# Designs tried in a protein design run: peptides against a protein of PDB entry 6RGO. Part 39

Target 1, 392 residues: chain A of PDB entry 6RGO
Amino acid sequence: MALKLLGFNQDATCFSVISSNKGVTIYNCDPFGKCFELEKSTSNDEELDFLVEMLFSTSLIAVVDKTIGASKRKKLKIVNTKRKATICELTFPHEIMDVIMNRKIICVVLKSDQIFVYDISCMKLLRTIDVRGEKLKSTSKFRNSEAVGDIGVRVSLSTDNNSILCYSSYSKSDKENAPLNDIVVFDALKCIQINVLPAVHQSNIVCIACSPDGMLMATASEKGTIIRVFKTIDTENDEPILVNEFRRGSRPSRISEMKFNHDNTLLACVGESDTIHIFALPVTTTEADANEDDTLQQSSHSLSSSINGLQYISKGLANRFGKIIVSKIPTQSQQRHVAYIKIPENAKYRIGFPKDTTNTIHICGEDGNYLVYSIPRNEVGPCTLVKSNTFD

## One batch from the design tools (peptide; aimed at target 1 D11 K82 I120)

Design b2_p10_8_s4 (made by RFdiffusion4, then SolubleMPNN; from b2_p10_8, 5 letters changed)
Fold by OpenDDE base, seed 2:
Structure b2_p10_8_s4 (fold): chain B 392 residues (1-392), chain A 10 residues (1-10)
Amino acid sequence: as target 1 above (392 residues)
Amino acid sequence: SKIEDVEISL
């Protein structure tokens, strides 16, 4: 059967799949098994397409039927899986492209480059962000968006209650073809823009990941060769702080998903390549004042020792045109992966980090494999397969 | 894990 992966929930306790014959199935990771099924709403032999976002290990899911020809592509259903009941149905003016949530917020991304921000507790609309409208204030011409290819607004939301929303925005350029290469950092609860990171890539941003705490974001462009990690809120002299620059590869390859682990020590990426890459983030040891209490020096020789050579090149080269271009970290300081997983060529995989085990990664494939890997801490190398299950 | 029941008030 053709499987389509929808992804993991925020804590990687569950993942969602579309089965052509069954509709949407949600699997629990541990113990492994089906926890919910949503039956196919149409008898047609149409290729099923859905968005399904699960709120952690809760009864709450958001569902969009994206099946071609379905008038439902503009409808968001909020479903309680225990009650098997639709709690709420919202209809949008445009097709829903993405849905993200945490315990406080639902964000709905439309094909119109609008982001609708809701309070999840009451489904009250808090804000409509019009990313095109912000562009139109900068560029007077309505582009006929006929060439709405795969390029649209990308979003990521912190999984915590701070609800830091990162989204791609159009660079302020007089060129009609301004790329989606700015990042806006938005407090989704207060509905306040916190930060703007201008021109974080040379081309459109196609993947964003926010850290669970909302303090970091990772970005990748259409090239997918370089991943940049920034601070979300903190600035240095009103300039964006680039924390890391990672090299995924030398060849262009689309990154479909990135995720931080729960302690912000790892960043994983997956996409069209045969390899999931895992990067180590420098643990900012806050020097907690070592009050002298004599408790066991477990020398966590964290891999931190070899990374100390990253001079924070905080100095953005203000290009002669007053645009802060995020200074490229010198190619010599571009970090490679610390770990990797080989996946079948052309297999679509999704990734998730479990909350309780920061050195494990959950992956699932459209090949019907759910795999748990251990991430090496002290060596650069392959991840070790710990558990495998199959699904249909 | 045990699925938490979540209610929303409309």
Scores: peptide ipSAE 0.370, ipTM 0.909, DockQ to the pose 0.862
OpenDDE base, seeds 1, 3, 4, 5: peptide ipSAE 0.366, 0.368, 0.370, 0.301; ipTM 0.909, 0.909, 0.908, 0.889

## One batch from the design tools (peptide; aimed at target 1 T58 S59 K82 R83)

Design b2_p11_3 (made by RFdiffusion4)
Pose (drawn by RFdiffusion4):
Structure b2_p11_3 (pose): chain A 327 residues (1-135, 151-284, 335-392), chain P 11 residues (1-11)
Amino acid sequence: MALKLLGFNQDATCFSVISSNKGVTIYNCDPFGKCFELEKSTSNDEELDFLVEMLFSTSLIAVVDKTIGASKRKKLKIVNTKRKATICELTFPHEIMDVIMNRKIICVVLKSDQIFVYDISCMKLLRTIDVRGEKIGVRVSLSTDNNSILCYSSYSKSDKENAPLNDIVVFDALKCIQINVLPAVHQSNIVCIACSPDGMLMATASEKGTIIRVFKTIDTENDEPILVNEFRRGSRPSRISEMKFNHDNTLLACVGESDTIHIFALPVTQRHVAYIKIPENAKYRIGFPKDTTNTIHICGEDGNYLVYSIPRNEVGPCTLVKSNTFD
Amino acid sequence: EEIEEAMEEEA
């Protein structure tokens, strides 16, 4: 089958790719190279490694499952790339759905909507967050820098009226203090959530409305959450998979089950800005590094890696700059 | 300590 289940780095330095053949490879961007290659851990052809989230450019990797079910739901391994050794092997009562890391805080998301927060220096569990214990699945996002700030979708106070709903809660994982609770920002479920690297901004994706809403995160008034801007969906409602914020928080990337990738600019310092054509029934992931604000890195399941430029003052499409092919 | 070492090393 195709080389599916791509994962993208925080700092846009490298990307995680599960080669359907054997193990998982991690490439670099500049210079492009085979950065890390995981050995054989397989027994059948279509069983897939699912979840890999990594540090910036380091040797520290978070790896989850290999087998379809033998040791998948209840595993987390911490591996150094230079020496291929497992350090700490944590076990969890449910199935892992997503893992997000940063320099200070490690988050583990379970299928039962439990979020485990760890101080990464000693792996002490800071807090267990019973989201489904209070009231598709929960989508969680986190800031990259320090003062790492956690964002998760929570159910509303209409659990009696109907089973599924999605509001937003802002949480400071550094001090384990809930900062702001946002109301039902959508009339539908929440598909994907992106938080700014500095933790000041947040994006929301609806399944039905397909309109991205941006709210201030922490400095927002206590009385009411402050809405920043909205972005035109285009000609057709489409499911969104992954969104990213620029380092200066002027740009927002959007990718999904669509022909095109949309680029949204920010009035921090309208409907559409830059659009990147994309093959229809293939899936991609997004990133952009810290070095420049004009370059956008693209990861594709077709086997191609592309670097596009962004037009500052033109509403035109992006211009391709650099490309390379996968394995 | 081993986790700190892995965080300090660049791949």

Design b2_p11_3_s1 (made by RFdiffusion4, then SolubleMPNN; from b2_p11_3, 5 letters changed)
Fold by OpenDDE base, seed 5:
Structure b2_p11_3_s1 (fold): chain B 392 residues (1-392), chain A 11 residues (1-11)
Amino acid sequence: as target 1 above (392 residues)
Amino acid sequence: SEILEAMSEKF
């Protein structure tokens, strides 16, 4: 049977799949088992396509039937899984490309590069974000999306109640072909733009991950060779703070998903490559004032190694087009993965971090494998398989 | 609200 992965929920307690014969199935991770099924409404042998966004392990899901011919690609259904009932249905002017939610907010991304932000509790529209803006509306012939079906607005939302929304935006270049290489950070509750990170990559951003607390954001371009991690809210001298630059690989490969763990110590990425990469983030040691006065007189052996510090005066070429604020971290300071998982080259995988076990990762494949791995702490190496299950 | 009910229920 053809399986299509929809992904994990926010805390990796559940994952959703499309089965060609059954429709949408939701699996619980522990204990492993099927917890919900949305039966196929049509007897036709049409290839099923759905968006399903879960709200943790709650009975609330958002569903979009994207099946070709179903005429439902513009409709969002809010469903109670326990009652097997549609609570409400919203219709949009354009096809729904993505849906993301937390306990406060639901965001709906349209093919028109619009983001609709709702208060989930009452489905009241809080904001419509038009990423193309007014100037681009006149000249944007809808890029005939047939050949370039994959370039659109990307979004990520914090899983906490602060509801920090990160989205890709078009650069201010008056060119008809401006890349989606800016990031906007938005308070989805207050409907306020917090920050703008200009030109974070040279090409379109295809993957964004927000940390659970909304304090960090990871970005990857179409090249998928470099992952950048920024602070979302904090700035230094009105400039974006680049926390890390990770190298996934030397060869271009699409990144389909990135996730932070729940304590912001790890970032995982998956995509078209045979490898899930896991990177370590710098632990901000909160200086706990351990005023422990332990006067251990360790002897000052003065190894006077004369480090001839060549002060590379980075002449910031202020080119006439806006400050490209991305401090070029020297290619030598690009960190590699600390852990990895090998996966089949032809199988699409999704990733999730469980809340209670910060050194564990959940993965599932279109090959029907649900796998739990332990992440090594003190060494660079492969993850260890802890548990395996299969689904159909 | 039926939404708030669904948010309070588990699978």
Scores: peptide ipSAE 0.542, ipTM 0.959, DockQ to the pose 0.901
OpenDDE base, seeds 1, 2, 3, 4: peptide ipSAE 0.514, 0.518, 0.505, 0.519; ipTM 0.955, 0.955, 0.953, 0.956

Design b2_p11_3_s2 (made by RFdiffusion4, then SolubleMPNN; from b2_p11_3, 5 letters changed)
Fold by OpenDDE base, seed 5:
Structure b2_p11_3_s2 (fold): chain B 392 residues (1-392), chain A 11 residues (1-11)
Amino acid sequence: as target 1 above (392 residues)
Amino acid sequence: SEIQKAMEEKF
């Protein structure tokens, strides 16, 4: 049967899939098994398409039926899975492109480049963000959304209660073809813009990942060769802080998903390539005042890989138009992966980091494989397969 | 609320 992956939940305890004949199925990861099925409402041999956003292992899900009918693609259903009941239905003016949630907030992304931010507890609209609206003040022409194929507003939300929302925005250029290469950092609870990272890539941003705590953000462009990691809130001299620049590869390849682990020590990426890449982030040791003199000379051969690469973004030449150019880290300072997983060519995979095991990654494929890998700590190399299950 | 109940209920 054709499977379509919907993804992992926030803590990789569950994942969701579409099966052509069954509808939406949610699997529990440990113990492995089906925990919910949403039956197909129609007997038609139509290709099923859904958005499903889970809230951890709770009975709360958000569902959009994208299969057929312009009206259904505009309707968000909030469902209690245990009761098999719709709690709330919202209808939008445009097709729903994405839905993301945490314990406080639901964000709904529309094909119109609008983001609707809701308080989950009461489904009250807190904010409508119009990502085009800032551009429309300069250019009256709505480019018909038909010609901008697979490029839309991308979003990521922190899994914590701080509810840091990162989204792609159009560069402030008078050009009709301004790329979606700015990032806005938004407090979704207070409904305030915290930060703006201008021109973080040269081309459209196609993937964003926020850290669980909302303190870090990873970005990738349509080229998918370079991943950049920024601080979300902190700035130095009103300039964005670039923490890391990772090289996935030399050849262009779309990145479909990125995830941080729960302690912000690892960043994984997956996409159209035969390889999941895992990158190490510098652990900011908060200097806890370890005033305790205890002399245990454990000769840990710290592979002091000289982190010589904190090149402060030297004050980008403010060109005459006040555009901050995020200086590229020199290619020599670009870090490679520390670990990898080989996956079948042309197989779509999704990734998740479990909360309890920081050196474990969960992956699932449209090939029907659910796989658990151990990530090596002290060497650059392949991940080790720990568990495997199949689903249909 | 029914939403709050669903957030407290596990699979």
Scores: peptide ipSAE 0.641, ipTM 0.972, DockQ to the pose 0.887
OpenDDE base, seeds 1, 2, 3, 4: peptide ipSAE 0.617, 0.618, 0.620, 0.616; ipTM 0.969, 0.969, 0.969, 0.968

Design b2_p11_3_s3 (made by RFdiffusion4, then SolubleMPNN; from b2_p11_3, 5 letters changed)
Fold by OpenDDE base, seed 5:
Structure b2_p11_3_s3 (fold): chain B 392 residues (1-392), chain A 11 residues (1-11)
Amino acid sequence: as target 1 above (392 residues)
Amino acid sequence: DEIQEAMNEKF
């Protein structure tokens, strides 16, 4: 049977899949088993396509039937899984491309590059963000959305109640072909733009991950060779703070998903490559005031080695192009993975981090494998398989 | 509120 992965929920307690014969199935991770099934409404042998966003392990899900008919692809259903009932239905002017939620907010991304932000408690529209609208003031030509097939607005939402929304935006370049290489950080509750990270990559951003607390954001371009991690809110001298730059690989490969663990110590990525990569983030030790005055007089061996030649890189032309943050990052700061998982070639996998076990990763594949891996702490190497289950 | 009910219920 053809399986299509929809992904893990926010805390990796559940994952959702499309089975060609059954419709949407939600699996619980521990104990492993089916917890919900959405039966196929039609007897036709049509290829099923759905968006399903879960709210943790709650009975609230958001569903979009993308299978057939331009009308269904514009409809969001909020469903109570325990009652098997639709609570409400929203209809949008354009096809729904993505749905993301937490306990406060639901965001709906349209093919028109619009983001609709709702208060989940009452389904009240808080904001419509038009990512093209800032650009349409300068360029009257709607690019036919058909020719830009797979490049749309990407979003990520913090899983906490602060509801930090990160989205890709078009650079302010007057070029008809400006890339989606800016990031906007948005308070989805207050409907305020917090920060703008200009030109975080040279090409379109295709993957974004927000940390659970919304304090960090990871970005990858269509090249998928470099992952950048930024602070979302904090700035230094009105410039964005780059925390990390990771090298996934030297060869281009699309990254489909990235996730932070719940304590912001790890970042995982998956995509078209045979390898899931796991990167370590620097633990900001809050210097607790260890005022322990322990006077250990360890001897001042004077290693005077003359670090020569800070070549004065001349203050060349400050051309009016917004400072490409990318130009200041030395290639020497690029870190590699600390751990990895090998997956079957051409298998699509999704990733999730469980809340209670910060050194564990959950993965599931369109091959019908649900796998739990332990991440090594003190050495660079492969993850160890701890548990495996199969689904159909 | 049916939404709040669904948010309080588990699978």
Scores: peptide ipSAE 0.621, ipTM 0.969, DockQ to the pose 0.874
OpenDDE base, seeds 1, 2, 3, 4: peptide ipSAE 0.583, 0.581, 0.581, 0.585; ipTM 0.964, 0.964, 0.964, 0.965

Design b2_p11_3_s4 (made by RFdiffusion4, then SolubleMPNN; from b2_p11_3, 5 letters changed)
Fold by OpenDDE base, seed 5:
Order: C-alpha cells, then structure tokens, then sequence
Structure b2_p11_3_s4 (fold): chain B 392 residues (1-392), chain A 11 residues (1-11)
C-alpha cells in the first residue's frame, strides 16, 4: 500500500501517516499502536493528500484535505479526535501549504506567501504576515504555478509557550527573482519582529528548524550541503550570531526536515539522501556558581597548546547596497555529524526527538517502519537500533 | 471551550 508520511508531533509521542486505503492514521509511539483514524470520505481511487498538525498527544488536531478540489485545499479544520468532530473551520483566500502549532499559537502558511497567526484558544487572528511585502504585490505576476518548484515560505515554531516563529523571507532586491534567503524571527504572541538574519544562504531556504525553547534555529538551502545554526534573539553588534556550521555532505541533496532535541545538544537532519545525520551542538554551560571550595591540588601537567586567537577581523565593508555578508565560517571549521542512521534509498523518512530521552531518536518511513535508535555519546558512529515496529 | 477541552484531552 502507498504510505505518505505526515510526521511526528512536537515531542515524538505520536506520528501521522496517510494510507491510500484508510485515510489519515495517527500512531502512538509507546505503547506502539493506532490511536486515531480519519476515514476517507470518498470511495474514489484519488491519491490522498492531507496536511495534519498534531498538538502533542492531545485530542486537538488541525486538518487540511488536499485530495478533493481547490476549495478544500483552502479550508483548515480543527478536529477533536476523541469526539471525531470538527470544532471549527477556517477558509483562506489561497491554498494552505503548511500548518504549525504549539499550546498557544497556530500558524497557517498559504501559497500566496502569507502567514496567518492565530491564538489557538479562541481562533482569533493575531497577525497576517505578508512575506512578499507591499512592493512586490504590484509586480508579482503569479509565477506560473507549474514552474514554481517547491520554493515557498518555510516556517518553524518553538514548541514552548514563548512561541518564537522563524520564517524565510525574500532578500531586499529589486529583482523579480529575489531568493527566499533571509530569516525573520517573530514573537508570535506579541506579534513583533525580534530579529532579521539577512542572506543566511546564497539560494532559497528550503528547511528551517527552531529549537523547543526558541533560542536556536537551523537553516538549510536547496543545496543541502551546509546547515547553519544561529541564535534567534541574541545579536552581537547588531549582527546575527552564527553558533555552528555543519557539513551534511559534499553532494547536493535536499533536506526535508531538521529537528533539535529537547535540551538543544543535538540537531538531526533527514531528506533525499540514504543517511540521517545527527550533529552535536556545543553545550552552553551556564556557569552555575559551583562555589564548592574543594581544594584537591592534583598537579596534572599544563599542556598549554596555545590555540592562537583567530581575531575576528570584522571587515566592515559597508558596500552601498547594505548586504550584510554573514561571516562565512571557514570551510576548515565546518563540523561533521557525530552520529548517523542509514535508511533505504528513495525511502522518505521523518524524525522526532522524545522529550525524556535526549540521546534517543524516533524515525518513521513510508516503507511502514517505525524505528527507535540510541545515539552514541562519546564516539562518532552509527546509531544503534533499540526498537522496531511496522505499520500499514 | 471546545478547543480548550480538546487541548486537555489525550487520545
């Protein structure tokens, strides 16, 4: 049977799939089993297409039926899974491309490059973000909808209550072909822009991940060779703080999903390649005041390897076009993965990090496999399979 | 009310 993966929820306690014969199915991860099914409304052999966003393991889901005609593709349903009832319906002017939520906010991304931000508790519209801006509205002949490859606004939302929204934006260029290579950081609760990260890649951003706490974000371009991790809120001299630059590979390959673990120590990525990559983030030791006085003098030898201070020469060449060139980390300082998982070629996989086990990753495939892997702590190498289940 | 109820209920 053809399966289509919708993905894990925010804490990897559930995942959702489309089965060609059944419709939308939600599985619980532990204990493993089917917990919800949304039956297909029609007996037609039409390929099922849905957007489903879960709110953790709650009975609240957001559903968009993309299978049956252009009118349903513009309709968001909020569903109580336990009651099998639609609570409310919202209709948008354009096709829904993505839906993301937390306990406070639901964001709806349209094919028009608009983001609608709602208070989830009452479905009140807080903000409409127009990513194209007013200046581009006059010249935007709809890019012929067929040749608009899968290039649209990408979004990620923090899973916490701070509700930090990261989205891709068009660079400030008078060119009709401006890339979606800027990032905007937005407080979705207060409806204020917090930060703008200009030109974080040379090409369109196709994948964004926000950390659960909203303090970090990861970005990947269409090339998918380099992943950049930035601070979301903090700036140094009004410049974006690049925390890490990771090399996924030398060959171009699309990244479909990235996720941080719950303690911001790991970043995973998956896509069109045969490999899930897991990267280690530097632990920000908050110096907790370990005032503990314990005097043990052990004299172990000072190998003072003088790692010469690479002075950040901030070449502030403010060329007249205001292009903040994000300081490229030298290719020599690009970190590789610390762990990996091999997956079947051409199998689409989704990833999730469970909250309680920071060194565990959940993955599911369109091959019908749900797999739990242990991530090695002290060694660079393959992850170890801990548990496997199958679904249909 | 119904949204807040669904947010409190589990599968």
Amino acid sequence: as target 1 above (392 residues)
Amino acid sequence: DEILEAMRERF
Scores: peptide ipSAE 0.597, ipTM 0.966, DockQ to the pose 0.890
OpenDDE base, seeds 1, 2, 3, 4: peptide ipSAE 0.548, 0.548, 0.546, 0.554; ipTM 0.957, 0.957, 0.956, 0.958

Design b2_p11_4 (made by RFdiffusion4)
Pose (drawn by RFdiffusion4):
Structure b2_p11_4 (pose): chain A 327 residues (1-135, 151-284, 335-392), chain P 11 residues (1-11)
Amino acid sequence: MALKLLGFNQDATCFSVISSNKGVTIYNCDPFGKCFELEKSTSNDEELDFLVEMLFSTSLIAVVDKTIGASKRKKLKIVNTKRKATICELTFPHEIMDVIMNRKIICVVLKSDQIFVYDISCMKLLRTIDVRGEKIGVRVSLSTDNNSILCYSSYSKSDKENAPLNDIVVFDALKCIQINVLPAVHQSNIVCIACSPDGMLMATASEKGTIIRVFKTIDTENDEPILVNEFRRGSRPSRISEMKFNHDNTLLACVGESDTIHIFALPVTQRHVAYIKIPENAKYRIGFPKDTTNTIHICGEDGNYLVYSIPRNEVGPCTLVKSNTFD
Amino acid sequence: SEEIEEAMEES
């Protein structure tokens, strides 16, 4: 089958790719190379490694499952790339759905909507967050820098009226203090959540409305959450998969089950800005590094890696600059 | 713990 289940780095330095053949490879961007290659851990052809989230450019990797079910739901391994050794093997009561890391805090998301927060220096569990214990699935996002700030979707106070709903809660994982609770920002479920690297901004995706809403995160007034801007969906409602924020928080990238990738600019310093054509029934992931604000890195399941440029003052499409092919 | 600190330091 195709080389599916791409994962993208925080610092846009490299990306994680599950080659359907054997193990998982991690490439670099500049210069492009085979950075790390995981050996054989397979027994059938279509069984897939699912979840890999990494540090910036380091040897520290978070790896989850290999087998379809033998050791998948209840595993987390911490591996050094230079020596291929497992350090700490944590076990969890449920199935892992997502893992997000940063320099200070490690988050583990379970299928039962439990979020385990760890101080990465000693792996002490800071707090267990029973989201489904209070009231598709929960989408969680996190800031990259320090003062790492956690964002998760929570159910509303209409559990009695119906089973599924989605509001937003802002949480400071550094001090384990809940900062702001946002109301029902959508009339539908939440599909994907992106938080700014500095933790000051947040994006939301609806399944039905397909309109991205941006709210201030922490500095927002206590009385009411502050809405920043909205973005035109286009000609057709489409499901969104992954969104990213630029380092200066002037740009927002959007990808999904669509023909095109949309680029939204920010009025921090309107409907559409830059659009990148994309093959229809293939899936991609997004990133952009810290070095420049004009370059956007693209990861594709077709086997191609592309680097596009962004037009500052023109509403035109992006210009391709550099490309390379996968394995 | 020490090995995790070392892995974080390595690039």

Design b2_p11_4_s1 (made by RFdiffusion4, then SolubleMPNN; from b2_p11_4, 4 letters changed)
Fold by OpenDDE base, seed 5:
Structure b2_p11_4_s1 (fold): chain B 392 residues (1-392), chain A 11 residues (1-11)
Amino acid sequence: as target 1 above (392 residues)
Amino acid sequence: MEEIKKAMEEK
């Protein structure tokens, strides 16, 4: 049967899939098994498409029937899985492209590049974010969304209650074809913009991951060769703080998903390549004041290696083009993965980090494999398979 | 409102 992966929940305790004949199925990871099924409402041989956003292991899900020809692509259903009942339905002016939630907020992304932010407890609209609206003051031409295929607004939400929303935005360049290469950081509870990261890539951003605490954000462009990690809230001299720059590969390949682990020590990425990459983040050891005055006189061998070649690139021309975040990270300091998983070619996989085990990753494939891997700590190498299950 | 809260508390 054709399987379509919907993904893991926020803590990788469940994942959701579409089965061509059954509709939506949710699997529990441990113990492994089906925990919910949403039956197909129609007997038609139409290719099923759904959005399903889970709220951890709770009975709350958000569902959108995206099946082609269905008038339901504009409807969000909030469902209690235990009761098998729709709690409420919301109808939008445009097709729903994405849905993301935590314990406080639901964000709904539309094909119109609008983000609707709701208080989950009452389904009250808190904010509509018009990502195009800043441009529409200059150019009335809605480019027909048909020609800009798979490039839309991308979003990520912190899984904590702070509800930090990161979204891709259009560069403020007067060009009709300005890329979606800015990031806005938004407090979804207070409905305030916290930060703007201009031109974080040269091309459109196609993948964003927010850390669970909302303090870090990873971004990838349509090239998928470089992943950048930024602080979300903190700035240095009113400039965005680039924490890491990772090299996935030298060849272009789309990244479909990125995830941080629960302690912000690892970043994983998956996409069209045969390899899931796992990167280590620098642990900011808060210097606990270990004032232990242990006077070990280790001898200062002065290796005076002459760092000669700081070519002063002249300050002059920077004034007119908005400050491109020139990666101050030299191409030589681009970190590689610390671990990897090989996956079948052309298999779509999704990734999740369990909360209880920071060195474990969950993956699932459209090939019907659910796999648990251990991540090596002290060496660069392959992950070790710990558990495997199959689903249909 | 109560039904959403209940669904969020139900495991």
Scores: peptide ipSAE 0.582, ipTM 0.962, DockQ to the pose 0.920
OpenDDE base, seeds 1, 2, 3, 4: peptide ipSAE 0.571, 0.566, 0.573, 0.573; ipTM 0.961, 0.960, 0.961, 0.962

Design b2_p11_4_s2 (made by RFdiffusion4, then SolubleMPNN; from b2_p11_4, 4 letters changed)
Fold by OpenDDE base, seed 4:
Structure b2_p11_4_s2 (fold): chain B 392 residues (1-392), chain A 11 residues (1-11)
Amino acid sequence: as target 1 above (392 residues)
Amino acid sequence: MKEIQEAMEEK
């Protein structure tokens, strides 16, 4: 049977799949088994297409049936899986492309490059972000939507209550064909833009991951060779802070998903390649105020060295050539993976990090494999398979 | 909504 993976929930306790015969199935990871099934709406041999976003281990799911006709593709159902009941249905002006959520926010991405931000608790619309309208304020020409292939607005949301939303935006370049290579960082609760990272890649961004705490963001372009990790909120001299630059590979390959682990020490990526890559992030030492009261009286010898050097700043004429402030992303040393998992060629996999085990990764494949791997901490190498299950 | 809050309870 053709399986299509929808992915893991935020804590990797569950994953969702589309089965051609059954519709949507949600699996629990531990104990492994089916926890919910959503039957297909039709008896027809139509290729099933769904969006399903699950809120952690709760009974709340967001569902979009994309199988049949333009009407259903515009409908978001909020479902209680325990009651097997639709709580509410929202209809959008355009096809739903993505749905993401946490305990506070639902974001709905439309084919129109709009992001609808809702308070989950009441399904009140907090904001409509019009990524195209922001572009049109800078560039006068409506691009007809037909010829933009599989490239749309990408989003990622922090899994915490801070609800940091990262989304791809169009570069402010006067070019009619401005790529989706800017990132906007948005407080989804306050509905405030926090930061803008301009031109983080040369081509369209196709994958974004926000850290669970919303403090880090990973980005990948269509090339998928380089992954960049930025601080989301913090800036240095009003410039974006590049934390890491990772090399996935030398050959172009689409990255479909990236995830941070729960302590921001690891970033995993998966896509069209035969390899899941896991990268180590530098531990941001939160300065725990170690009030170690260590009274060591080390004598402050006051070396007063008076370096007087009055260098004359000559006021030379800065010529008006519009320096495209290509934010010189500092050429950090491109790091490789610290760990990897080999996956079958042409099998689509999804990844998730469990909350309780920072050195464990969950993966599931359209081949019907659910696999749990241990990540090596001290050595560069393959991950070790710890648990395997199959699903249909 | 009360129904959303109930659905947001962990299993």
Scores: peptide ipSAE 0.598, ipTM 0.964, DockQ to the pose 0.796
OpenDDE base, seeds 1, 2, 3, 5: peptide ipSAE 0.595, 0.586, 0.593, 0.565; ipTM 0.964, 0.963, 0.964, 0.956

